# Peptides against a protein of PDB entry 2C5K, part 39

Target 1, 91 residues: chain A of PDB entry 2C5K
Amino acid sequence: EDPFQQVVKDTKEQLNRINNYITRHNTAGDDDQEEEIQDILKDVEETIVDLDRSIIVMKRDENEDVSGREAQVKNIKQQLDALKLRFDRRI

## One batch from the design tools (peptide; aimed at target 1 F4 D50 R53 V57)

Design b2_p30_3_s4 (made by RFdiffusion4, then SolubleMPNN; from b2_p30_3, 14 letters changed)
Fold by OpenDDE base, seed 3:
Structure b2_p30_3_s4 (fold): chain B 91 residues (1-91), chain A 30 residues (1-30)
Amino acid sequence: as target 1 above (91 residues)
Amino acid sequence: SSIEKLRKETEEKEKELEEKEEERREEEEE
C-alpha cells in the first residue's frame, strides 16, 4: 500500500537476483542472461534516483520523518555498489 | 507499477508544497 516501501522491497529482490547470478557466473560473457543482469543493475540505479527524489521532497514537509527511509536507501546503495564491483571484476 | 505510483505521489507532494510556498509568499507580500 505504501509505494515507497513496495519499491524498496522490489529493489532488494532485484539485488538478491543479481547477487545469485554473480555467484553462479564468475566469467564475463558466460551466458545470454548477462545483458538482462546489466539492465537490472541500471534499473536499480534509476530506481534509487526516484527513491532519493521522494525523500528530498518529503523532507520539505516539517511533519514528515524520513530518517528511516534514508537509512533504507543508504543500505540499497551500499548493496548496489558492492554488486557492481563484483560484476565488473569478473574474469 | 509501484515505481510509477511512487513517482506520482512524489510529484503530487512536490506540487502541494510548491502551492503552499507560493501561497505564503503571496500572503507575505500583502
Scores: peptide ipSAE 0.627, ipTM 0.867, DockQ to the pose 0.855
OpenDDE base, seeds 1, 2, 4, 5: peptide ipSAE 0.627, 0.627, 0.626, 0.627; ipTM 0.866, 0.867, 0.866, 0.867

Design b2_p30_4 (made by RFdiffusion4)
Pose (drawn by RFdiffusion4):
Structure b2_p30_4 (pose): chain A 89 residues (1-28, 31-91), chain P 30 residues (1-30)
Amino acid sequence: EDPFQQVVKDTKEQLNRINNYITRHNTADDQEEEIQDILKDVEETIVDLDRSIIVMKRDENEDVSGREAQVKNIKQQLDALKLRFDRRI
Amino acid sequence: EEMEELERDMEAMERGEKMAEETLEYLEEH
């Protein structure tokens, strides 16, 4: 919807796509470099979402708690995924 | 290395500010 919500949706989808891939290929791979690149892009995307919240919080007419919860959720999804990726044997 | 890190932080700040401005403009229009 708004640019923030679209990036949040794209990020969750992007993480979910890699997660589904790892389930199918759980051995340690054609997509290894690609996954590392995408996960790094996702780390930097989360920094952009955090910065966006910082700016919007300056506006007293905005409650950023919903956006803060979304970003916290995405960070959890990333953390759980990074460990699954790291632990492929 | 310190200069490159500062440049990356500045670029992240600019992207975040732009996204916040575009999000507020969208919410005002809708």

Design b2_p30_4_s1 (made by RFdiffusion4, then SolubleMPNN; from b2_p30_4, 17 letters changed)
Fold by OpenDDE base, seed 3:
Structure b2_p30_4_s1 (fold): chain B 91 residues (1-91), chain A 30 residues (1-30)
Amino acid sequence: as target 1 above (91 residues)
Amino acid sequence: SSEEEREREERARERGEELAKKTREYKKKN
């Protein structure tokens, strides 16, 4: 599979895990997995940066039409931002 | 720190370039 798409897929799976955790744990400090979830959030954030940088390189080196890739990353960013907000708003 | 941030950014740049490289290689084969 396309390495970029593989990373996107893995990232979406991580986001899904975070979403499920937040749904089950709407109170901060409720579970010993909270630290792990925080780490996953950071990992996803870092991965998004990697995806963005890769797109920049693709544009630069091959003038590739990356509109589809950009849309995918945008979607992931939106999901992450929403999850971060929900996670931080927990009481 | 600023130094840590610069190092993190540099590593991110490298990872992005590597991902792009892998993707390019994949596209050449497929």
Scores: peptide ipSAE 0.562, ipTM 0.861, DockQ to the pose 0.903
OpenDDE base, seeds 1, 2, 4, 5: peptide ipSAE 0.559, 0.561, 0.562, 0.562; ipTM 0.858, 0.860, 0.866, 0.870

Design b2_p30_4_s2 (made by RFdiffusion4, then SolubleMPNN; from b2_p30_4, 15 letters changed)
Fold by OpenDDE base, seed 3:
Structure b2_p30_4_s2 (fold): chain B 91 residues (1-91), chain A 30 residues (1-30)
Amino acid sequence: as target 1 above (91 residues)
Amino acid sequence: MEEEKRRKEEEARERGEKLAEETKEYKKKN
C-alpha cells in the first residue's frame, strides 16, 4: 500500500470511529471513552499536519502533481472540522 | 511555550519528510 494512502486510510478510520462515538454519545463526559476520543481528535490534527508537510516535500523534491493528495487532505480536514463541531456541541 | 511549539513543528516536519520519502520509495517499486 502507498504509505501516504495508508495514512489517509487510517485517518479516515479514526474519523469514522469519532463519528460513531458522537452518534452514540450525545452528552459530554458520559463514559470513560470520552478522553480517548479527545486524544484521537488531537492525533488526527497532528496527522493532517504530517500529510500537509509530506505534500510540501513532494512538491519541492520531485515537482510531483499532488493535486489528488491535496484534495484528499482537504476532505479529511473538512470531516474533522465537522466532527469537532459536533463533539464540542454535546451537552 | 514558544520553544515547545517550535520543537513540535519541527517534529511534524520530520514526520512529513519521512512519509514523503517512504511514499517516494514505494512509487519507485510500483
Scores: peptide ipSAE 0.587, ipTM 0.881, DockQ to the pose 0.884
OpenDDE base, seeds 1, 2, 4, 5: peptide ipSAE 0.585, 0.584, 0.586, 0.586; ipTM 0.880, 0.880, 0.879, 0.880

Design b2_p30_4_s3 (made by RFdiffusion4, then SolubleMPNN; from b2_p30_4, 14 letters changed)
Fold by OpenDDE base, seed 3:
Structure b2_p30_4_s3 (fold): chain B 91 residues (1-91), chain A 30 residues (1-30)
Amino acid sequence: as target 1 above (91 residues)
Amino acid sequence: MSEEELKKKKEAEERGKKLAEETRKYKEEN
């Protein structure tokens, strides 16, 4: 599989894990996995930076239309932002 | 940026470059 797509896939799986956790845990601090979820959020944030940087390199070094890749990263960012909002709104 | 932030940025840039290169190689081989 395309390495970029593999990273996108893995990131989406992480987002799904976060989503499932938030759905099951509407109260902050009620589960010992909360720290793990916070770590996953940070990992996703880092991965988004990596994806963006890879696109910058692709645009610079390759005569490739990266619009599709940019759209994928944009979608991931939107999902992350929504999940962060939901996660932080828990009381 | 702090020194730590600069370091993290450079590390991210290197990871991005690596991913781009791996992706390029994949496209060339397939």
Scores: peptide ipSAE 0.597, ipTM 0.883, DockQ to the pose 0.908
OpenDDE base, seeds 1, 2, 4, 5: peptide ipSAE 0.595, 0.596, 0.597, 0.595; ipTM 0.881, 0.881, 0.882, 0.881

Design b2_p30_4_s4 (made by RFdiffusion4, then SolubleMPNN; from b2_p30_4, 19 letters changed)
Fold by OpenDDE base, seed 3:
Structure b2_p30_4_s4 (fold): chain B 91 residues (1-91), chain A 30 residues (1-30)
Amino acid sequence: as target 1 above (91 residues)
Amino acid sequence: MSSEIKKKEEEAKKRGEELAEKTKEYKKKN
């Protein structure tokens, strides 16, 4: 499988994990997995930076049409932002 | 930016480059 796509897939799985947690835990601090979810959020943020940097390199070195990859990363960013908002709004 | 943030950014650049190279290698084979 395409290594870039594998990272995208893994990131989406992490986002799914976060989504499932938020759905099951709408009250902040009610579960000992809270810290784990916070860590996953940070991991996803870091991975997005890695994905963006990889795209920069692909543009620079291969003159590749990376429009599709950029769209995927944009989608992941949007999902992350939405999940962060939901996570932080928990009472 | 702080020295720590700069370091983290450089590390991210390295990881990004590694991912790009792996992707490039994959594309050459497929």
Scores: peptide ipSAE 0.555, ipTM 0.863, DockQ to the pose 0.875
OpenDDE base, seeds 1, 2, 4, 5: peptide ipSAE 0.547, 0.546, 0.547, 0.550; ipTM 0.859, 0.859, 0.859, 0.860

Design b2_p30_5 (made by RFdiffusion4)
Pose (drawn by RFdiffusion4):
Structure b2_p30_5 (pose): chain A 89 residues (1-28, 31-91), chain P 30 residues (1-30)
Amino acid sequence: EDPFQQVVKDTKEQLNRINNYITRHNTADDQEEEIQDILKDVEETIVDLDRSIIVMKRDENEDVSGREAQVKNIKQQLDALKLRFDRRI
Amino acid sequence: EDLNENKDERETNLEKLRTQTDELEDELDE
């Protein structure tokens, strides 16, 4: 919807796509470099979501707690995925 | 598998967020 919500949706989807891939290919790979690149881009994307929240929090007419919860959720999804990726054997 | 499908569209979405955030920071600074 708004640019923030669209990036949040894209990120969750992007992480979910890699997660589904890892379930199917759980051995240690054609997509290895590609996954690392995408996960790094997701890290930097979360920094952009955080910065966006920092600026919006300056506006007293904005409650960023919903956005903060979404970013926290995405960080959790990323952390769980990174470990699954790291642990392919 | 195309794990990075629609990359250009996602990059556009992220640029829109960055531009909006900068515009809001400038407005609040004024």

Design b2_p30_5_s1 (made by RFdiffusion4, then SolubleMPNN; from b2_p30_5, 15 letters changed)
Fold by OpenDDE base, seed 3:
Formats: structure tokens, C-alpha cells, sequence
Structure b2_p30_5_s1 (fold): chain B 91 residues (1-91), chain A 30 residues (1-30)
């Protein structure tokens, strides 16, 4: 599996872990992992920047096929935004 | 719970992507 797809997969899995955690801990301050979640979300945000850069660079090469990659990153961004919203809405 | 499960492995894969991107960018500029 190419690095791009692996990073995409890992990123989605990371977001899923947080999402599942929030499901079990829907009250802000319920435990001491609030800061860790924030750190991970920031890390994911930075990972997305790296994914975007990868796409931009590869698109400059006519011999590279980046079909579907932009959509994949868009999907991750949507997943991140939804998770952020869910995280912020916790009481 | 460990929210950072496989964190190091994930970072290693990210570094591979970054390196690949940098190498490609360099090639395109040569």
C-alpha cells in the first residue's frame, strides 16, 4: 500500500477512535483526556495539510494518477469537522 | 483508554509520505 493511502487509512482510524471515545464520554471534563483529544485533533489537522501538499505536488506530474485522492482528503476533512463539532458540543 | 494507539507507526508512515512528496517536488523542479 502506498504511503498516501496508508496515511489516509490511519487518519480515519484515529478519528474513529476519538469519535468512539466521545460516544462513551459525552460530558466535557468527564476524564483527563480532553487535552489529549485536542492534541490529536490538531495533529490530524496537520496531517491533512501534508496530504493536501502531496496531492498538489503529484498533480504537477503528468505521469502521476491522483484520481480519487482529492475526494479522500475531502472526506477526511469532513470527518474531522464533524468530530470537532461533536467534541465542542459536549456539555 | 489509549487514544494514541499505534501513534508511532502512524507517524512513521506520515514521514514516508512527506519524504515522498519532497522528493517528487524536487524532481519536478529539476
Amino acid sequence: as target 1 above (91 residues)
Amino acid sequence: VDLKANYEERKEKLEKLIKETEEKEKELEE
Scores: peptide ipSAE 0.665, ipTM 0.920, DockQ to the pose 0.905
OpenDDE base, seeds 1, 2, 4, 5: peptide ipSAE 0.665, 0.664, 0.665, 0.664; ipTM 0.921, 0.921, 0.921, 0.921

Design b2_p30_5_s2 (made by RFdiffusion4, then SolubleMPNN; from b2_p30_5, 17 letters changed)
Fold by OpenDDE base, seed 5:
Structure b2_p30_5_s2 (fold): chain B 91 residues (1-91), chain A 30 residues (1-30)
Amino acid sequence: as target 1 above (91 residues)
Amino acid sequence: EDLKANYEEYKKKLQELIEATKEKEKELEE
């Protein structure tokens, strides 16, 4: 079991769930999930810090192959930023 | 809709990642 890949997968699933929810609730205040969304987005930011820390540490070990992991985290960051933009633009 | 569905398992795997990172860093310092 690779916890890095599992966390990446789970994080993207969280963001996808929120993205789909925002699509169905595109007007701020039409539901009671605003605080929940904010909490999850903050948790994802902290998860990204943990993912980056993992990469930094593993790269110090010449026997570890972290190929592709930095790109995966970059992709999550882009997904998060896009979702934040959608969330903030809701009216 | 439960936006935090399976959130406990998510946090569990995150903790596993954090601990694995700590263990690796410890190994590198030995």
Scores: peptide ipSAE 0.695, ipTM 0.933, DockQ to the pose 0.862
OpenDDE base, seeds 1, 2, 3, 4: peptide ipSAE 0.695, 0.694, 0.694, 0.694; ipTM 0.933, 0.933, 0.933, 0.933

Design b2_p30_5_s3 (made by RFdiffusion4, then SolubleMPNN; from b2_p30_5, 17 letters changed)
Fold by OpenDDE base, seed 3:
Structure b2_p30_5_s3 (fold): chain B 91 residues (1-91), chain A 30 residues (1-30)
Amino acid sequence: as target 1 above (91 residues)
Amino acid sequence: VDLNANKEEYEKKKEELIKATEKKEEELEK
């Protein structure tokens, strides 16, 4: 089992879960999950730091190809940024 | 909707990632 791939998968699923929630709750303050969403997004930011650190360490090994992993993390960052924008734009 | 679905498993995998990273870093330091 590759913990990197599992974390990537779980992180994306978490972001998708929030994204779907926002779709159903497009008005800020219409429920009690605002703080929970903020906490989860912050946790994802920290998870991305750990993913990046993993890549940085692996890049020190010339026998490792991390190009695919870098692309995956880039994708997660883009997904997070898009979600943050959507979350912040809620009225 | 449960925003924390599979949280326990998620946290375990994050811990595994950190440990794997630390182990690899240690190996690279010889």
Scores: peptide ipSAE 0.654, ipTM 0.919, DockQ to the pose 0.822
OpenDDE base, seeds 1, 2, 4, 5: peptide ipSAE 0.653, 0.652, 0.652, 0.652; ipTM 0.919, 0.919, 0.918, 0.919

Design b2_p30_5_s4 (made by RFdiffusion4, then SolubleMPNN; from b2_p30_5, 16 letters changed)
Fold by OpenDDE base, seed 3:
Structure b2_p30_5_s4 (fold): chain B 91 residues (1-91), chain A 30 residues (1-30)
Amino acid sequence: as target 1 above (91 residues)
Amino acid sequence: EDLKKNYEEYKKKLEELREETEKKEEELEE
C-alpha cells in the first residue's frame, strides 16, 4: 500500500474507534478520553487537508492515476461530519 | 480504552504522505 491508501485506512479506523466509543459512552464526560477524541477529530481534519493536497499535486501529472481517491476523501469527510454530530450532541 | 492505539504508526504514514506529496510537487516544478 502507498502512503495515501494507508492514511485513508488509518483515518477511517480512528473514526470508527471513536464512533464505537461514543456508542458505549453516550453521555459527555470530562475525562482524558473526551479530550483525546477532540484532538483526534482535529487531527483528522488536518489529515483530510493533506489527502486533498496529495490529490491536487498528483493530478498535475498525467502519468499518475488518482481514480477513486477523490471519492475516498469525500467518504472520509462524510464520516467525520456524521461523527462530529454524534459527538457534539451528547449531553 | 486507548483511542490513540497505533497513533504513532499513523503519524508516521501521514508524514510519508506529506513527504511524497512534497517530492512530487518539486518534481513537477523542475
Scores: peptide ipSAE 0.700, ipTM 0.936, DockQ to the pose 0.852
OpenDDE base, seeds 1, 2, 4, 5: peptide ipSAE 0.696, 0.699, 0.697, 0.699; ipTM 0.935, 0.936, 0.935, 0.936

Design b2_p30_6 (made by RFdiffusion4)
Pose (drawn by RFdiffusion4):
Structure b2_p30_6 (pose): chain A 89 residues (1-28, 31-91), chain P 30 residues (1-30)
Amino acid sequence: EDPFQQVVKDTKEQLNRINNYITRHNTADDQEEEIQDILKDVEETIVDLDRSIIVMKRDENEDVSGREAQVKNIKQQLDALKLRFDRRI
Amino acid sequence: EEEEEEEEEERNEKIKEAMEEAIEQREEEE
């Protein structure tokens, strides 16, 4: 919807796509470099979402708590995925 | 109803500008 919500949706989807891939290929791979690149791009995307929240928090007419919860959720999803990726044997 | 639509458009513009600024800052740092 708004640019923030679209990036939140794209990020969750992007993480979910890698997660589904890892379930199917849980051995240590054609997509190894690609996954590392995408996960790094997702880390930097989360920094952008955080900076967007910082700016919007300056506006007293904005409650950023919903956006903060979404970013916290995406960080959890990323953390759980990174460990699954790291532990493929 | 028209006032509420106008306020929602202004709010979304502010969100858009914040997102563009956060992305520009990150690209400049790289």

Design b2_p30_6_s1 (made by RFdiffusion4, then SolubleMPNN; from b2_p30_6, 17 letters changed)
Fold by OpenDDE base, seed 4:
Parts: C-alpha cells; sequence; structure tokens
Structure b2_p30_6_s1 (fold): chain B 91 residues (1-91), chain A 30 residues (1-30)
C-alpha cells in the first residue's frame, strides 16, 4: 500500500463527484449541495498543494525519480482546472 | 470547519507516511 497513491485515488474520486454534480446541475445556486461541491473543489486544490510539496521534498532530499508522481499530479491539476471552468461557467 | 481540518490533517499524515516509506525503501536499496 502506497499512501501517496491512496491520496491520489481519493482525489480522483472527489473529482468524479464534482463532474457528476456539474453534469446534473448546470445552473448555479439552485441546489443545496452546491456548497458541498465548492468545499470539495477547495479540498482538491489543497490536496494538490500537499502532493506537490511531497514530490518536491522527495526530489530534493532523496534525489528520487518522481516523474511518475509528477505526471499523476499534473493529470489531477488538469482535471480540476477543467471542472472549475465548467463549474464557474454555470448560469 | 472541524471536519475539514480533520480531513486535511489525515491527508497530510498519509502523504508524510508515503515519504517516510519511500525513504525507508531507498535506504534498503542502498
Amino acid sequence: as target 1 above (91 residues)
Amino acid sequence: MEEEERRKKEREERIREAYEKAVEENRKRK
């Protein structure tokens, strides 16, 4: 078990939850779950910061190959940015 | 607020554990 991968997995599940919500709720402010979704978005953002820090430390202190983890975080960032754009464009 | 802070701390702990595990495995390889 890799705790880093567990965090990545949980984050991807959060992104999936957000995606499903946006798909079903394309109008802003018309659902009582919107605040929860906003909180999840923020949590994912904070998770990315933590993941990046862990990668930086591993690269700096251990001189380990972190390319795989960097790719995973990059993918999460791309998904988050796309979802944030869709969420903010709701009328 | 409390739940959010708890989740954040739990996540940070898991990330720290991942680092510690990687360091230990790196030590074993050397």
Scores: peptide ipSAE 0.294, ipTM 0.789, DockQ to the pose 0.078
OpenDDE base, seeds 1, 2, 3, 5: peptide ipSAE 0.277, 0.117, 0.144, 0.099; ipTM 0.779, 0.615, 0.641, 0.609

Design b2_p30_6_s2 (made by RFdiffusion4, then SolubleMPNN; from b2_p30_6, 12 letters changed)
Fold by OpenDDE base, seed 5:
Structure b2_p30_6_s2 (fold): chain B 91 residues (1-91), chain A 30 residues (1-30)
Amino acid sequence: as target 1 above (91 residues)
Amino acid sequence: EEEERRREEERRERIRKAYEEARRKREEEK
């Protein structure tokens, strides 16, 4: 399997986990898992940086068409941003 | 078949290495 696609898949699963948490916890600070979710959000953010960098390397060193990968990362970024907003707006 | 499989495995390894290098570089920049 393509390692890039594996990372994308794992990241989407993390985002789904966060989404489920936010849906069930509309009040901030009411659960001991909140810190874990914050850590996952940070991990996804850092993973996106690594994915972007890997795309740059693939363009440079492999001369590969990465348009599809760029679209996948863009989609992940959009999902992350939406989840961050929902997480921060909890009362 | 063996040569094609080997080339694909080498490609996957380069992609993995690129991701791992990016991760390492980010950690070094902290």
Scores: peptide ipSAE 0.216, ipTM 0.693, DockQ to the pose 0.745
OpenDDE base, seeds 1, 2, 3, 4: peptide ipSAE 0.210, 0.209, 0.213, 0.214; ipTM 0.687, 0.689, 0.693, 0.694

Design b2_p30_6_s3 (made by RFdiffusion4, then SolubleMPNN; from b2_p30_6, 13 letters changed)
Fold by OpenDDE base, seed 1:
Structure b2_p30_6_s3 (fold): chain B 91 residues (1-91), chain A 30 residues (1-30)
Amino acid sequence: as target 1 above (91 residues)
Amino acid sequence: DEERRREEEERREKIRRAYEEAREERRRER
């Protein structure tokens, strides 16, 4: 599989883990895994930055059509933003 | 902490490889 797609897949799995946690833990600070989830959120954020950089380089240096990859990263960003909002709004 | 750092490095390496692979594919088509 394309390493880019593998990274996307891995990131989607991380987002699913976060979603599952938020669904089960709607009260902030009620579980010892909360720190892990916070770490995963940061890891996903950093991954998105690296994905964006790779796309920019491909577009710039190789003049590759990156629209498909851009759409995938955009989708990940939207999911992350939604999860961050839900995570931060927990009481 | 160390395991997470390794996983992050591996992820970054995968992204780099994706770029390199795409570049090589285009070179092979010439």
Scores: peptide ipSAE 0.160, ipTM 0.618, DockQ to the pose 0.078
OpenDDE base, seeds 2, 3, 4, 5: peptide ipSAE 0.147, 0.152, 0.141, 0.150; ipTM 0.633, 0.633, 0.628, 0.635

Design b2_p30_6_s4 (made by RFdiffusion4, then SolubleMPNN; from b2_p30_6, 12 letters changed)
Fold by OpenDDE base, seed 4:
Structure b2_p30_6_s4 (fold): chain B 91 residues (1-91), chain A 30 residues (1-30)
Amino acid sequence: as target 1 above (91 residues)
Amino acid sequence: EEEEEEEEKKRKEKIEKAYKEAVEERRKEK
């Protein structure tokens, strides 16, 4: 499998875990896993930065069409932003 | 601080490795 796609897949799995956690824990600070979820959110954010860097390198060094990969990263960003908003709005 | 720097380094290395592998696979196909 394309290593880029593997990273995307792993990231989507992380986002899915976060989504499930938020659904089950609508109150902030009521679970010991909250810190872990916060760490995963940060990890996904950093992964997106690195994916973007990878795309930049491919455009620069290989002059490759990266439109498909850019769309995938954009989708992940949108999912992350939505989850961050939901997580932060918990009372 | 040291842990955060090491984690960032590991992430960068992972993506760099993935890129290198992807490039190598493309070269093999040509």
Scores: peptide ipSAE 0.142, ipTM 0.605, DockQ to the pose 0.074
OpenDDE base, seeds 1, 2, 3, 5: peptide ipSAE 0.115, 0.118, 0.119, 0.122; ipTM 0.571, 0.573, 0.575, 0.578

Design b2_p30_7 (made by RFdiffusion4)
Pose (drawn by RFdiffusion4):
Formats: C-alpha cells, sequence, structure tokens
Structure b2_p30_7 (pose): chain A 89 residues (1-28, 31-91), chain P 30 residues (1-30)
C-alpha cells in the first residue's frame, strides 16, 4: 500500500521463498551464492525500514508501534531463516 | 527458483527506492 507496507510485504515474501527452497534442498548447491546475496540485501532493507520509522517517529501525529512490530517480526523471520540456511548438512 | 528469486529481487529494489524517497521527503517537511 504505502511504500513502507509494500517493502514489508516484499521482504516477508522474499524470506518465505528462500525458506521454502531450503526445505526442499536441505543439504549443503546451485543457489548458495544467490541466497547469501539476497539475505544481505534483506539486512540492508531492514535498516531502511528502521530508518523510515525513526523519521516518522519525529512526527507527533504518528504512532509507529505497528511498524515497529512488523520490523521486529521480519527480524525474527530472518534470524530463524539464517540459522536454517547455516545448518544445511 | 533462480529466475523467480532474481525477478523478485528487482521488484523489491524498485519498491525500496520508493520508500527511501518518501522517507527523505517526510524528513525535509519535518
Amino acid sequence: EDPFQQVVKDTKEQLNRINNYITRHNTADDQEEEIQDILKDVEETIVDLDRSIIVMKRDENEDVSGREAQVKNIKQQLDALKLRFDRRI
Amino acid sequence: DHEEFEEQRERTHENLEKLREATDELEEEL
């Protein structure tokens, strides 16, 4: 919807795509470099979401708690995924 | 899978640029 919500949706979808891939290919791979690249891009995308929240919080007419919760959720999804990726054997 | 990852990566970068522009415009207003 707004640019923030679209990036949040894209990020969750991007993480979910890699997660589904790892389930199918849980051995240690054609997509290894690609996954590392995308996960790094997701780390930097979360920094951009955080910065966006910082700026919006300056506006007293904005409550950023919903956006903060979304970012926290994405960080959790990323952390759970990174460990699954790291542990492919 | 690789083609789908790449296509989604490109769309995500385009959408992220819009968020960055919107955040900068809001920072200038404040």

Design b2_p30_7_s1 (made by RFdiffusion4, then SolubleMPNN; from b2_p30_7, 18 letters changed)
Fold by OpenDDE base, seed 2:
Structure b2_p30_7_s1 (fold): chain B 91 residues (1-91), chain A 30 residues (1-30)
Amino acid sequence: as target 1 above (91 residues)
Amino acid sequence: FLEELREQQKKLRERRKKLIEETERKEKEL
């Protein structure tokens, strides 16, 4: 599979797993678990930077269509932002 | 939960590395 698509898929899967955790844990849980989740969310932010960089490079090639990829990254950013908000609002 | 999360993150890091390598290769070809 295309490395870009694989990263997108895996990133969304991680965010979904964390979202499910938040659903089961409406209040802050074990501090070690919470910290590890926070670290992974930071890794996702960095992953998005790499996805964006790949798109920027592809856009330099007139033969490449990046519209679909840009939409995918936008979707991940929205998912991450929503998840971060949900994660941080927990008491 | 954490065990699965850690294992998935390990895979994601490896795939992210492949993405970076592909990006760098493409950049050099342009």
Scores: peptide ipSAE 0.720, ipTM 0.946, DockQ to the pose 0.829
OpenDDE base, seeds 1, 3, 4, 5: peptide ipSAE 0.720, 0.720, 0.720, 0.720; ipTM 0.946, 0.945, 0.946, 0.946

Design b2_p30_7_s2 (made by RFdiffusion4, then SolubleMPNN; from b2_p30_7, 16 letters changed)
Fold by OpenDDE base, seed 4:
Structure b2_p30_7_s2 (fold): chain B 91 residues (1-91), chain A 30 residues (1-30)
Amino acid sequence: as target 1 above (91 residues)
Amino acid sequence: FKKELEEQKKKLKEKLEELRKETKKKEEEL
């Protein structure tokens, strides 16, 4: 499988698992799991940088269409932002 | 849950490294 698509898939899966955790834990905890989630959310931000970089390189090839990949990264950014808001708003 | 996240994190890190290598290779070919 294309490493780009695999990274997209794995990132979304990770965000979904965190989202499921938040659903089960609507009250903010002070445990190692909460810290791990915060770290993962930060790692996803860095992952997006790597995804965007790959797209930038592909865009240098005029024969390669990147529109689909750009849409995928946009979707991940939206999912991340929504999850961050949900995570931070827990009481 | 924590163990599963750690396993995913490891897998994702490996795939990110593959992506970075591919990106670098593509950049060198252009």
Scores: peptide ipSAE 0.421, ipTM 0.848, DockQ to the pose 0.820
OpenDDE base, seeds 1, 2, 3, 5: peptide ipSAE 0.408, 0.383, 0.382, 0.401; ipTM 0.844, 0.834, 0.833, 0.841; seeds 1, 5 fail the geometry check

Design b2_p30_7_s3 (made by RFdiffusion4, then SolubleMPNN; from b2_p30_7, 19 letters changed)
Fold by OpenDDE base, seed 5:
Structure b2_p30_7_s3 (fold): chain B 91 residues (1-91), chain A 30 residues (1-30)
Amino acid sequence: as target 1 above (91 residues)
Amino acid sequence: FLKELREQKKKLEEKRKELIEETEKKEEEL
């Protein structure tokens, strides 16, 4: 599979898993679990940088259409932002 | 939960590496 699509898929899977955890744990849980979630959220931010960089490079090639990829990254950013809000608002 | 997250993190790390490598190759070809 295309590395870009695989990264998108795996990133969304991680965010979904964390979202499910937060749903079951509406308050801050074990410190190790909370720390791991925070680390993954930071890794997702870095992953978005990698995805955006890939798109920027592809846009330099006039034969490549990146509109679909830009939409995918936008969706991940929205999912991340929503998850951060849920994560941070927990008591 | 943590075990699964860590395994996913490891998998994603490898795929990110592939993505970065592909991006760098593409940039060199342009």
Scores: peptide ipSAE 0.637, ipTM 0.922, DockQ to the pose 0.811
OpenDDE base, seeds 1, 2, 3, 4: peptide ipSAE 0.634, 0.635, 0.637, 0.636; ipTM 0.922, 0.922, 0.922, 0.922

Design b2_p30_7_s4 (made by RFdiffusion4, then SolubleMPNN; from b2_p30_7, 13 letters changed)
Fold by OpenDDE base, seed 3:
Structure b2_p30_7_s4 (fold): chain B 91 residues (1-91), chain A 30 residues (1-30)
Amino acid sequence: as target 1 above (91 residues)
Amino acid sequence: FLEEMKEQKEKLKKNLEKLREETKKKEEEL
C-alpha cells in the first residue's frame, strides 16, 4: 500500500535471501546464480537512489517527517555494504 | 534460487515504479 515501505521491505528481503545463499555457498559457484546476485546487488544500489530521491522530495514539505525513512535507508545501505563485503570475500 | 530471485526482482521493480510515480506526484504538488 505504501510504495516506500514496500520497496524497503522488498529490498531487505532480497538482501536477506542473498545473505542466506552466501552462507550456504562460501565459494563462488554456479555462474548463473552468482551473476544474478551481482545484478541484484547493483539494482539495490539504484533502489537506494530512488529511496533517497523520495526522501529528498518529501523533505521539501515542511509538514512531513522523514527521519524514520532516512533511518530505514541508512539501515539498508549498511546491510548492502556488509553483504557486498561478504560476497566479494568468498574464495 | 534463481527463479525465486527473479520473481522477487520483478515484484520489487513494480513497487519501484509505484515509488517513482509517488515521488513524481509529490514533487509536482510542491
Scores: peptide ipSAE 0.655, ipTM 0.925, DockQ to the pose 0.823
OpenDDE base, seeds 1, 2, 4, 5: peptide ipSAE 0.654, 0.655, 0.653, 0.653; ipTM 0.925, 0.926, 0.925, 0.925

